Peptides against a protein of PDB entry 5D63. Designs and how they scored, part 162

Target 1, 292 residues: chain A of PDB entry 5D63
Amino acid sequence: SLRRGIYHIENAGVPSAIDLKDGSSSDGTPIVGWQFTPDTINWHQLWLAEPIPNVADTFTLCNLFSGTYMDLYNGSSEAGTAVNGWQGTAFTTNPHQLWTIKKSSDGTSYKIQNYGSKTFVDLVNGDSSDGAKIAGWTGTWDEGNPHQKWYFNRMSVSSAEAQAAIARNPHIHGTYRGYILDGEYLVLPNATFTQIWKDSGLPGSKWREQIYDCDDFAIAMKAAVGKWGADSWKANGFAIFCGVMLGVNKAGDAAHAYNFTLTKDHADIVFFEPQNGGYLNDIGYDSYMAFY

## One batch from the design tools (peptide; made by RFdiffusion4, then SolubleMPNN)

Design b2_p23_5_s1 (from b2_p23_5, 15 letters changed)
Fold by OpenDDE base, seed 1:
Structure b2_p23_5_s1 (fold): chain B 292 residues (1-292), chain A 23 residues (1-23)
Amino acid sequence: as target 1 above (292 residues)
Amino acid sequence: LRELFEREREALGVPLDGRPVFA
């Protein structure tokens, strides 16, 4: 089954993603096919899938940017019915905004069925052009039509997945204690993470003994990422991944505070030095504490 | 990447390390 998370949803037939036009929060904003750039933040194309309790394989889909929800217009079962952004809530009972998402017959892609109408999200004619119509359309779960098949590229991790990634890292001290602050985390590309670092003013910040040293840099980075998240996205129920660690060196005579993020495949962590913006697989310390 | 980090540490001219914290 599809896990709760943030997804970039890409058509299985053509290089087009499900896009909320202009990222607008207005009710009735068209959802369309649009090109995307791999390994970047595709701002209008990220969707938080929230599973509905006690309804198998059924979700709401909240656009991260607008905070609005994928909505089948009037819940109509007619082929060609518009799919739009509309105000809603994560656990709505409105069948216009409930989507059953299950694997297609190919075992890799998913189909997205409206809970009420039983029609499927369809990239009309498989049109790869920007602004191409996405609509509800008749179909079946076993059909191979790529117009109704979608790859769900997961852009987030759960707190448990983050914890597992940390646990696999060799630079964790035997006394390690991790503290989880949120439930689901959007994982940023390093380029975006670095840009937040640059925009924070940290590159120009002066190290000063005790009063503005390693812990201040690490916390400032965490705060900058948090603010970036709050300023960038209207959806709730997720955080932006940016960890803080305290570590001790092998000799046990020096400690350091630093940041960390997740690798592209979300399987491992990579350390980030907020004093210089460097990414490292080995920062020279073993972490005895983290919060993220 | 580690080589770059070491070069940057040298260029900063200030210690990156904090004081040891002992619980």
Scores: peptide ipSAE 0.026, ipTM 0.561, DockQ to the pose 0.091; fails the geometry check
Fold by OpenDDE base, seed 3:
Structure b2_p23_5_s1 (fold): chain B 292 residues (1-292), chain A 23 residues (1-23)
Amino acid sequence: as target 1 above (292 residues)
Amino acid sequence: LRELFEREREALGVPLDGRPVFA
C-alpha cells in the first residue's frame, strides 16, 4: 500500500506531472499536466498523501504549496469531470476529496480512483503540453491505459526512515542519542538547501570563540530551514529535513556541531558544514547526539 | 574528504572545532 508522504506524481506515459495551476489556493483552481525538472522542488507539483483511517488504500491529497486538496468537481462520475484544488481537511469525509490509490497492472505505477464516483484521474488524451486537462474518467483497475497511470515519486521521509539512514552511517558514536522532532520530512535537493544557507546570512557570519561558534552556526541553519518551510508552504503535517549533530573526533579531544541532510535516494545522510556550506561524507567527527 | 575539510578550514582562517566532551 502507498505510505503516507509527500509525492511528485508523474504520468506513466509522458513526462508530465500533476500540477496545481499557479499554485493558487482558490477553490476550483485547475489541476493540470505540466512539465517538471528532475531533482528540483517543482513547487506546485508536490502532494501530501494522508491515509484515511479504516478506509483501505484511501487518501486525501493536499497540495503542499497551496494547502488545498485534490477535488473531483461535484463528485461527478461523468467522463471529463474537472479535477481541481479545493479547500478541505486531511481527514475529510467529503467523497469529492477521497482518493483510492493502488498499484496498476504494471506493478510500478499507481491509479488514482475517486472514492465516490469510482472514476480515475486521467491525463486527457495523454497530452504532454503544459496546462493539459486532468479529469475524472471511466476506467478499471486492470487497464493498461497510461493516461490513468501515475508514478508516485517519494519526496519525503518518515522519522523512522531518517532514523534508519542515520543508523547506517559509519560516523556515529557508541554513545549516540537521537531525538525526533517531527513525523514526516520533505527532503530538499542540495541546491535548495544551499540557497537557504546563503539567504540566512551564515556565509557572512564570523566565527567568534564561544559567543558564535559551531553550535550557533548549526542551530542558525536549522532555524533558517524551519523558517523557509513556514514561509514557503501552506500545507501542514510535515517538516523540512535539516538535522543538527554534536560529534566528537576519533581522538576524543575535539568536538563539533554541524548539520546533516539526506542523500538523493534517502538511504544515507550527508553532513553539512554551516560555517562554509560544504557537503561531506566524512566531517571528521562521530555523532553522539542528533535532533531532527 | 578529510583533507578537503582541513584545506577549507585553513582557507577560512577560522577554527571549526569545539570543546571536547569526552576525557
Scores: peptide ipSAE 0.026, ipTM 0.564, DockQ to the pose 0.093; fails the geometry check
Fold by OpenDDE base, seed 5:
Structure b2_p23_5_s1 (fold): chain B 292 residues (1-292), chain A 23 residues (1-23)
Amino acid sequence: as target 1 above (292 residues)
Amino acid sequence: LRELFEREREALGVPLDGRPVFA
């Protein structure tokens, strides 16, 4: 079963992703096939899948950038019916915006069926060009047509997954206490994380004893990421991953405050030093407290 | 990796360590 989360949704047949054209929040904005760049944010191509309580395998799909929802135009069952962005809510009862998402017959890709019409999200003719039509189309769950098969690449982690990644890290103190602030986190590529760091002004900030030292840098980085998230995305119900840790050195005579994010595969954490923008697998401290 | 961190600290010329808060 598909978990709640943020996904990059790629066609199984051609290198095309489900894209909300221009990231527009206008009702009726076309959802189209578009090229993507691996290991980048792909701004208009991220979708928050929100599971509907008590409706098996059924979700709304909110475009992260626009805050609008995937919508089958007029809920029509006609082949070729446009799929658009439209205003909505995460737990809507509008069948135009309810999507049953289950594994295809190949066991790897998913099919996306409109709850009401029972038609499937289709990359029309398997067209790999930018702006290619995505439409509702007749189909079956067992059909092998790659036009209707999609890979759901998870771009976020739950708080539980983040907690598990932290727990696997060897640089966690025996007294560690973690505090979870949100439920779901978009995990940024390091390049984006670094850019936020640069834009925050932290590279030019001066270390000053107690008044602006390690904790100030670490909290400023988290604040910068939080602001970036709020300014960049219109969807709600998720946060941007950026942790703060307090750690103690092996000698037990010094402490440090620093940041951390997740590795590309989301299985591990990597430490980030906000005083110099460095990424480290070992920052020289064992964390006794984190919040994220 | 620790050696790399120490090298970066030397390059910055500033102390990175803080005082213990809870432990």
Scores: peptide ipSAE 0.029, ipTM 0.571, DockQ to the pose 0.094; fails the geometry check
Fold by OpenDDE base, seed 4:
Structure b2_p23_5_s1 (fold): chain B 292 residues (1-292), chain A 23 residues (1-23)
Amino acid sequence: as target 1 above (292 residues)
Amino acid sequence: LRELFEREREALGVPLDGRPVFA
């Protein structure tokens, strides 16, 4: 079963992702195949999958950038029916925007079936060109056609997954208390995280005893990431992952405030020093408090 | 950076958040 989360959705046959053209919020904006760059944000190609309560394996798909939803035009069952972005809500009853998502016969990729029409999201002719048509098309769950098979690469973590990643880290103090602020978190590539740090002005900020020291840097980074999220994405129901920690050193004679994010595989945390922009597996402190 | 934190602690006599390290 597909979990709630933010996904990059890639065709199983060609290196093309499901893209909302120009990231436009206009009703009827084409959803198309488009090239992507691994380990980058791929702005118009992120989709929040929200599971529909009491409807097995059925979701809405909200484009993270535009805040609009994947929509089968007029809910038509005709092959070649356009799939577009359209205004909607996460828990809509509109069958044009309800998608049953299950594993394909290969056990790795998914198929995306419109709940109403029972047609499948299809990269028409397997066209790998930018702007290639994505449409509803007839098919079956067991068919091997790669035009209708999609890899769902998860770009987010739940609060529980983040909590688990923290819990297995060796640099957590026995008195650790974590405070979860949100439910689902987009995990940024380090390059993006660093760029936010740079754009915040923190690299040029002067350390000053107490008045602008480690806690100020760490909170400023958290605030910068929060603002970046608000300014960058129109979808709701998720946050951008950026944690704050307080830690104590092994000697017990120094404390520090710092940030942390998740590794690419989302299995571990990596510490981030907002005073110099460094990523560390060991920052020299054991965390006794975090919020994220 | 560690040296800075030690200096701060020495000056204040307490951790950053005022929490005892060993209670």
Scores: peptide ipSAE 0.018, ipTM 0.567, DockQ to the pose 0.086

Design b2_p23_5_s2 (from b2_p23_5, 13 letters changed)
Fold by OpenDDE base, seed 4:
Structure b2_p23_5_s2 (fold): chain B 292 residues (1-292), chain A 23 residues (1-23)
Amino acid sequence: as target 1 above (292 residues)
Amino acid sequence: MRELFEKERARLGVPLDGKPVFA
């Protein structure tokens, strides 16, 4: 079953992703096919899938940027019915905004069926052009039509997944205590993470003994990422991943505060030094405390 | 990786924070 999370949703037939046109929050904004760039944020193309309690394999899909929801216009079962962004809530009962998402017959891609109409999200004619129509269309679960098959690339991690990634890292102290602040985290590409760091002013910040030292840098980075998240996305129910760690060196005579994020595959953590913007697999400290 | 960190810290002139360990 598809887990709650943020997904980049890509067509199985052509290099096109499900895109909310211009990221607009207006009701009736077209959802369209659009090109994407791998390993980038793809702003208008991220969707928070929220599972509906007690309804198997059924979700709302909230556009991360606009905060609006994928909506089948009038819930119509007619082929070619527009799929748009529309205001809604994560746990709506409106069948226009409820989507059953299950594996296709190929076992890798998914199909997205409207709960009410039983039609499927379709990249019309498999058009790979920017702005190509996405519509509800008749289909079946076992049909091999690539116009209705979608890869769900997970762009977020749960707190449990983050915790697991930390736990298997070799640079965690035996006395480690982690404090989870949120439930689901968008994991940023390093380029985006670095840009936030740059924009925070930290590259120009002066280290000063005690008054602005390692903990200040690490907390400032965390705050910068938090603000960036709030300023960038209208959807709720997720955070931007940026951890803070306190660590002790091997000799046990020095401590450091630093940041960390997750690797691209979300399996491991990578340490980030907010004093210089460096990413390290080994920062020279073993973490005894983290919050993220 | 540790070596890289030390080199970078040296380059930037940023000392280690000798803070106490709270385990």
Scores: peptide ipSAE 0.026, ipTM 0.571, DockQ to the pose 0.070; fails the geometry check
Fold by OpenDDE base, seed 5:
Structure b2_p23_5_s2 (fold): chain B 292 residues (1-292), chain A 23 residues (1-23)
Amino acid sequence: as target 1 above (292 residues)
Amino acid sequence: MRELFEKERARLGVPLDGKPVFA
């Protein structure tokens, strides 16, 4: 089954993603096919899938940027019915905004069926152009039509996945204690993470003994990422991944505070030095504490 | 990676650590 998380949803037939046009929060904003850039944030094309309790394989899809929800206009079962952004809630009972999402017959892509109408999210005519219509359309679960098949590329991690990535890292002290602050985390590309770092003013910050040293830099970075998240996205129910670690060196006579994020495949962590903006697989310390 | 880190520390000319161990 599809996990709760943030997804970039790409058509199985053409290089087009499900896009909320202009990221607008207005009711009735068209959801359209749009080109995307791999390994970037793709702002208007991220969707938080929230599973509905006690309703198998059924989700709301909240646009991360606008905070509005994927909505089948009037819940109509007519082929060609518009799919739009519309105000809603994560656990709505409105069938216009409830989507059953299951694997297609190919075992890799998903189909997105409206809970009420039983029609499927369809990239009309498989049109790869920017702004191409996405609509509800008749179909079946076993059809091979790529217009109705979508790859769900997960852009977030659960706290459990983050915990697992940390646990498998070789630079974790035997006394390590981790503290989980949120449930789901958008994982940023390094370029975005670095840009937040730059915009925070940390590159120009002066190290000063104890009054503004490693822990201050690390916490300032986390605060900057948190603020960036709050300022950038209207959806709730997720955080932006940016960890803080305290570590001890091999000699056991020095400690350091630093940040960390996740690798692209979400399987590992990479350390980030907020004093210089460097990414490292080995920062020279073993972490005995983290919060994220 | 460690060697690169040390090189960067040398370039910066500032101590990146120095906190006491708390564990």
Scores: peptide ipSAE 0.027, ipTM 0.576, DockQ to the pose 0.069
Fold by OpenDDE base, seed 1:
Structure b2_p23_5_s2 (fold): chain B 292 residues (1-292), chain A 23 residues (1-23)
Amino acid sequence: as target 1 above (292 residues)
Amino acid sequence: MRELFEKERARLGVPLDGKPVFA
């Protein structure tokens, strides 16, 4: 079963992702195949999959950038029917925007079936060119046609997954208390995380005793990430991952406030020093408190 | 670069009496 989350959806046959053209929020905006760059955010190609309660394996797909939803035009079952972005809600009853997503016959990729029409999201002719047509097309769950098979690369973590990553890290104090602020987090590539840090002005900020010290830097970074999220994405129901930690050193005579994010595989955390923009596996402190 | 970061990490810390600690 596909988990709730943000996904980059890639064709199983060719290096093409499901892309909302120009990230436009206009109703009827074409969804097309488009090339992507690994280890980048791929702005127009991120989709929040929201599971529909009590409807097995069925989701809405909200484009993160536009805040609009994947929509089968007129819900038509005709092969070649356009798939577009359209305004909607996460828990809509509109079958044009409901998608049953289950594993394909290969056990790794998924197929995306429109709930109403029972047709499948199809990269027409397996065209790998930018702007290639994506349409509803007849098919079956057991077919091996790669035009209708998609890899769902998860770009987010749940709060529980983040909590688990923290828990297995060796630099957590025995008195640790973590406070979860959100339910689902987009995990940024380090390059993006660093760019937000640069744009925040923190690289030029000066440490000043008590008045602007480690906690101010750490909170300023989190605030910068939060603002970046709000300014960058129109979809709701997720946050951008950026944690704040308070830690104590091994000697027990010094404390520090710092940030952290998740590793690429989402299995662990990496510490971020907002005073210099460094990423570290060991920041020299054991965390006794975090919020994220 | 690593040496610089290690020295900086030590400098960036503050005494425990200046920050909250869960005991």
Scores: peptide ipSAE 0.022, ipTM 0.582, DockQ to the pose 0.091
Fold by OpenDDE base, seed 2:
Structure b2_p23_5_s2 (fold): chain B 292 residues (1-292), chain A 23 residues (1-23)
Amino acid sequence: as target 1 above (292 residues)
Amino acid sequence: MRELFEKERARLGVPLDGKPVFA
């Protein structure tokens, strides 16, 4: 079963992702196939899958950038019906915007079936060109047509997954207390995380005893990431992952405040030093408190 | 937030800050 989360959705046959053209919030904006760059943010190609309560394997798909929803035009069952971005809500009853998402016959990719029409999201002709048509098309769950098979690459973590990643880390103090602030977190590539750090002004900020020291740097980084999220995405119901930790060294004679994010595979945390922009697996402190 | 930090630091009885990494 597909979990709630943010996904990059890639065709199983060709290196093309489901893209909301130009990230436009206008009703009727085409959803198209488009090239992507691995391990980057792929702005117009991120989709928040929100599971519909009490409807098995059925979701709305909200474009993270535009805040609009994947919509089968007029809910038509005709092959070739356009799939567009359209205004909506996460828990809509509009069958044009409800998608049943389950594993394909290959056990790795998914198929995306419109709840009402029972047609499938199809990269028409498997066209790998930028702007290629994505449409509703007739099909079956067991059909092997790669035009209708999609890899769902998870780009976010739940608060529970983040909590689990922290719990696995060896640099957690026995007195650790974590405070979860949100439910779902977009996990940024380090390059993006670093760019936010650069743009925050922190690289030019002066360390000053107590008045602007480690905790101020760490909080400023978290605030910068939060603001970046608010300014970058129109969808709601998620946050951008950036944690703050307080830690104590092994000797117990020094403490530090720092940030952390998740590794690429989301299984572990990596520490981030907001004073110099460094990523470390061991920052020299064991965390006794975190909020994220 | 500052109040929470100070509370925890006091509880642990450790210094408020470590050596700055920023030069």
Scores: peptide ipSAE 0.022, ipTM 0.626, DockQ to the pose 0.498

Design b2_p23_5_s3 (from b2_p23_5, 12 letters changed)
Fold by OpenDDE base, seed 2:
Structure b2_p23_5_s3 (fold): chain B 292 residues (1-292), chain A 23 residues (1-23)
Amino acid sequence: as target 1 above (292 residues)
Amino acid sequence: LRELFAEERAALGVPLDGKPVTA
């Protein structure tokens, strides 16, 4: 079954993603097919899938940028019915905004069925052009029509998944204590993470003994990422991944504060030095405490 | 130094929605 999380949803037939046009929060904004760039944010193309309690395989889909929800217009079962962004809530009972998402017959892609109408989200005619219509369309779970098959590329991790990634890392001290601050985290590409670092002013900050040293740099980076998240996205119920660690060296005579994020495959962590913007697999310290 | 960080850790605290875990 599909896990709660943030997804980039890509058509199985053509290189097109489900896009909320212009990221607009207006009711009735078209959801369309649009090109995307791999390993980038793709701002208008991220969707938070929230599972509905006690309704098997059924979700709301909230656009991360606009904070609005995928909505089948009037809940109509007619082929060609518009799919739009519309105001809503994560746990709505409105069947226009409830989507049953299960694996297709190929075992890799998913189909997205409206809970009420039983029609499927369809990239009309498999059109790969920017702005191509996405609509509700008749179909079945077992047919092979690629217009109705979608890959769900997971762009976030749960707190449990982040915890597991940390636990696998060899640079964790025996006295380690972690503090989980949120439930679901959007994981940024390194390029975006670095840009936030640059924009924070940290590259020009001077190290000063105790008054502005390693812990100040690390906390400033986390604050910058938090602010970036708040300023960039209208959806709620998730955070931006940026951790803070305190570590001790092997000799036990030096300590350091630094950041960390997740690798592209979300399986491991990578350390980030906020004093120079470097990414390291080994920062020379074993972490005894983390906030993330 | 490690002891300094220990004091700072106590001062920073954890938000109400934070949950302590052990690896």
Scores: peptide ipSAE 0.017, ipTM 0.486, DockQ to the pose 0.066
Fold by OpenDDE base, seed 5:
Structure b2_p23_5_s3 (fold): chain B 292 residues (1-292), chain A 23 residues (1-23)
Amino acid sequence: as target 1 above (292 residues)
Amino acid sequence: LRELFAEERAALGVPLDGKPVTA
């Protein structure tokens, strides 16, 4: 079954993603097909899938940018019915905003069925152009039509997945204690993470003994990422991944505070030095504490 | 935050001195 998370939803037939037009929060804003750039944020094309308790394989889809929800207009079962952004809540009972999402017959892509109408989210005519119509359309679960098949590219990790990535890293001290702050984390591309670092003013900050040293740099980076998240997205129920670690060197005579994020495949962590903006697989310390 | 850091530092017996990293 599909896990709770943030997804970039890409058509199985053409290089087009499900896009909320202009990221607008207005009721009735069209959801359309749009081109995307790999390894970027794709601002209007991220969707938080929230599973509905006690309803198998059924979700709401919240646009991360607008905070509005994928909505089948009037819940109509007519082919060609508009799919729009509309105000809602994560655990709504409105069948216009409830989507059953299961694997297609190819075992890799998903189909998105409206819970009420039983029609499927369809990239009309497989049109790859920007602004192409996405609509509810008749279909079946076993049909091979690529217009109704979607890849769910997961852009986030659960706290459990982050914990597992940390546990696999060789630079964790035997006395390690981790403290989880949130449940689901958007994982940023390094380029975006670096840009937040640059915009924070940290590149121009001066190291000063005790008054502004390693812990201040690491905490300032965490705060900058948190603020960036709050200022960038209208949806709730997720955080932006940016960890803080305290580590000790192998000799056991020096300690350091630093940041970390996840690799592109979400399987490993990479260390980030907030004093110089460097990414390292080995920062020279073994972590005895983290919060993220 | 201070209490958390202090607790973990105490467990290792290594103070968090924070040395400058070259840019």
Scores: peptide ipSAE 0.028, ipTM 0.656, DockQ to the pose 0.552
Fold by OpenDDE base, seed 4:
Structure b2_p23_5_s3 (fold): chain B 292 residues (1-292), chain A 23 residues (1-23)
Amino acid sequence: as target 1 above (292 residues)
Amino acid sequence: LRELFAEERAALGVPLDGKPVTA
């Protein structure tokens, strides 16, 4: 089963992703195929999949940027019916915005079926050009048509996954206490994380004994990431991953506050030093407290 | 948060202040 999360949804046949045109929040904004850049934030191409309680394999798909939802126009079962962004809610009962998402016959890609019409999200003619039509189209679960097969590249982690990544890290103190602040986290590429750090003004901030020291830097970074998230995305129900840790060195004679994020594969954490913008696998401290 | 930080450090007998990191 597809997990709740943020996904980059890529066609199985051509290098095209499901894109909300211009990231517009207007009702009826076309959802189209568009090129993407791997390992980057594809701004208009991120979708929060929210599972519908008690409806097997069925989700709403909220565009992260616009805060609008994938919508089959008029819920029509006609082949070629437009798929657009439209205002909605995560747990809507509107069948125009309910999508059954299950594995295709190849066992790797998914098909996206409208709950009401039973038609499938289709990259029309497998067109790889920017702006190519995405529409509802007749199909079956078992056919191999790549126009209707989609890879769901997960761009987020649950709090449980983040917790697991922390737990397996060797630089955690025996007295560690972790505090989870959110449920689902968009994980940023390091380049984006670094850019937020730069834009925050922290690179120019002066370390000052106690009045603006390690804890201030670490909290300022988290605040900057939080604000970046709020300013960048209109969807709700997720956070941007940026943790704060307090740690003690092996000798027990020094303490530090620092940040951390997740590695590209989401399996491990990497430490981030907000005083210099460095990423480290070993920051020289064992964490006894974290919140994220 | 400042109080929490202090409490956590105190509970562990850890120094209350961090050191500057060189660029």
Scores: peptide ipSAE 0.026, ipTM 0.606, DockQ to the pose 0.542
Fold by OpenDDE base, seed 1:
Structure b2_p23_5_s3 (fold): chain B 292 residues (1-292), chain A 23 residues (1-23)
Amino acid sequence: as target 1 above (292 residues)
Amino acid sequence: LRELFAEERAALGVPLDGKPVTA
């Protein structure tokens, strides 16, 4: 079963992703195939999949950038029916915006079936060009047509997954206490994380005893990431991952406050030093407290 | 936030002072 999360949805046949054209929030904005760059944000191509309670394998798909939802125009079962962005809610009962998502016959990709029409999201003719039509099309779950098969590349982690990543890290103090602030986190590429850091003004900030020291840097970074999230995305129901840690050195006579994020595979954490923008596997401290 | 950090450090017997990484 597909987990709740933010996904980059890529065609199984060609290097094309499901894209909300221009990231527009207008009702009826075309959803199209578009090229993407691996290991980048791909702004208009991120979708929050929200599972519908008590409806097996069925989701709404909210475009992260626009805050609008994937919508089959008029819920029509006709092949070639437009798939568009449209205003909606995460737990809507509108069948135009409900999508049953299950594994395809190949066991790796997914098919996306409209709940009402029973047609499938189709990259028409497998067209790899930017702006290629995505439409509802007749199909079956067992059909191997790559036009209707999609890889769901997960771009977020649950709080539980983040917790597990922390638990696996060797630089955690025996007295560690973690405080989870959100449920689902978009994990940023380091390049984006660094850019937020740069834009925050922290690179030019001066360390000052007590009045602006390590904890101020770490909190300022988290605040900057939070603000970036709020300013960048119209969808709700997720956060941007940026943790704060308090750590103690091995000797137990020095403490530090710093940030952390997740590695690309989401399996581990990497420490971030907000005073210099460095990423470290070992920051020289064992964390006794974190919030994220 | 400062108070939160102070309380946690105190509760765990950890030093209050952080280290500067940059001058």
Scores: peptide ipSAE 0.026, ipTM 0.627, DockQ to the pose 0.455

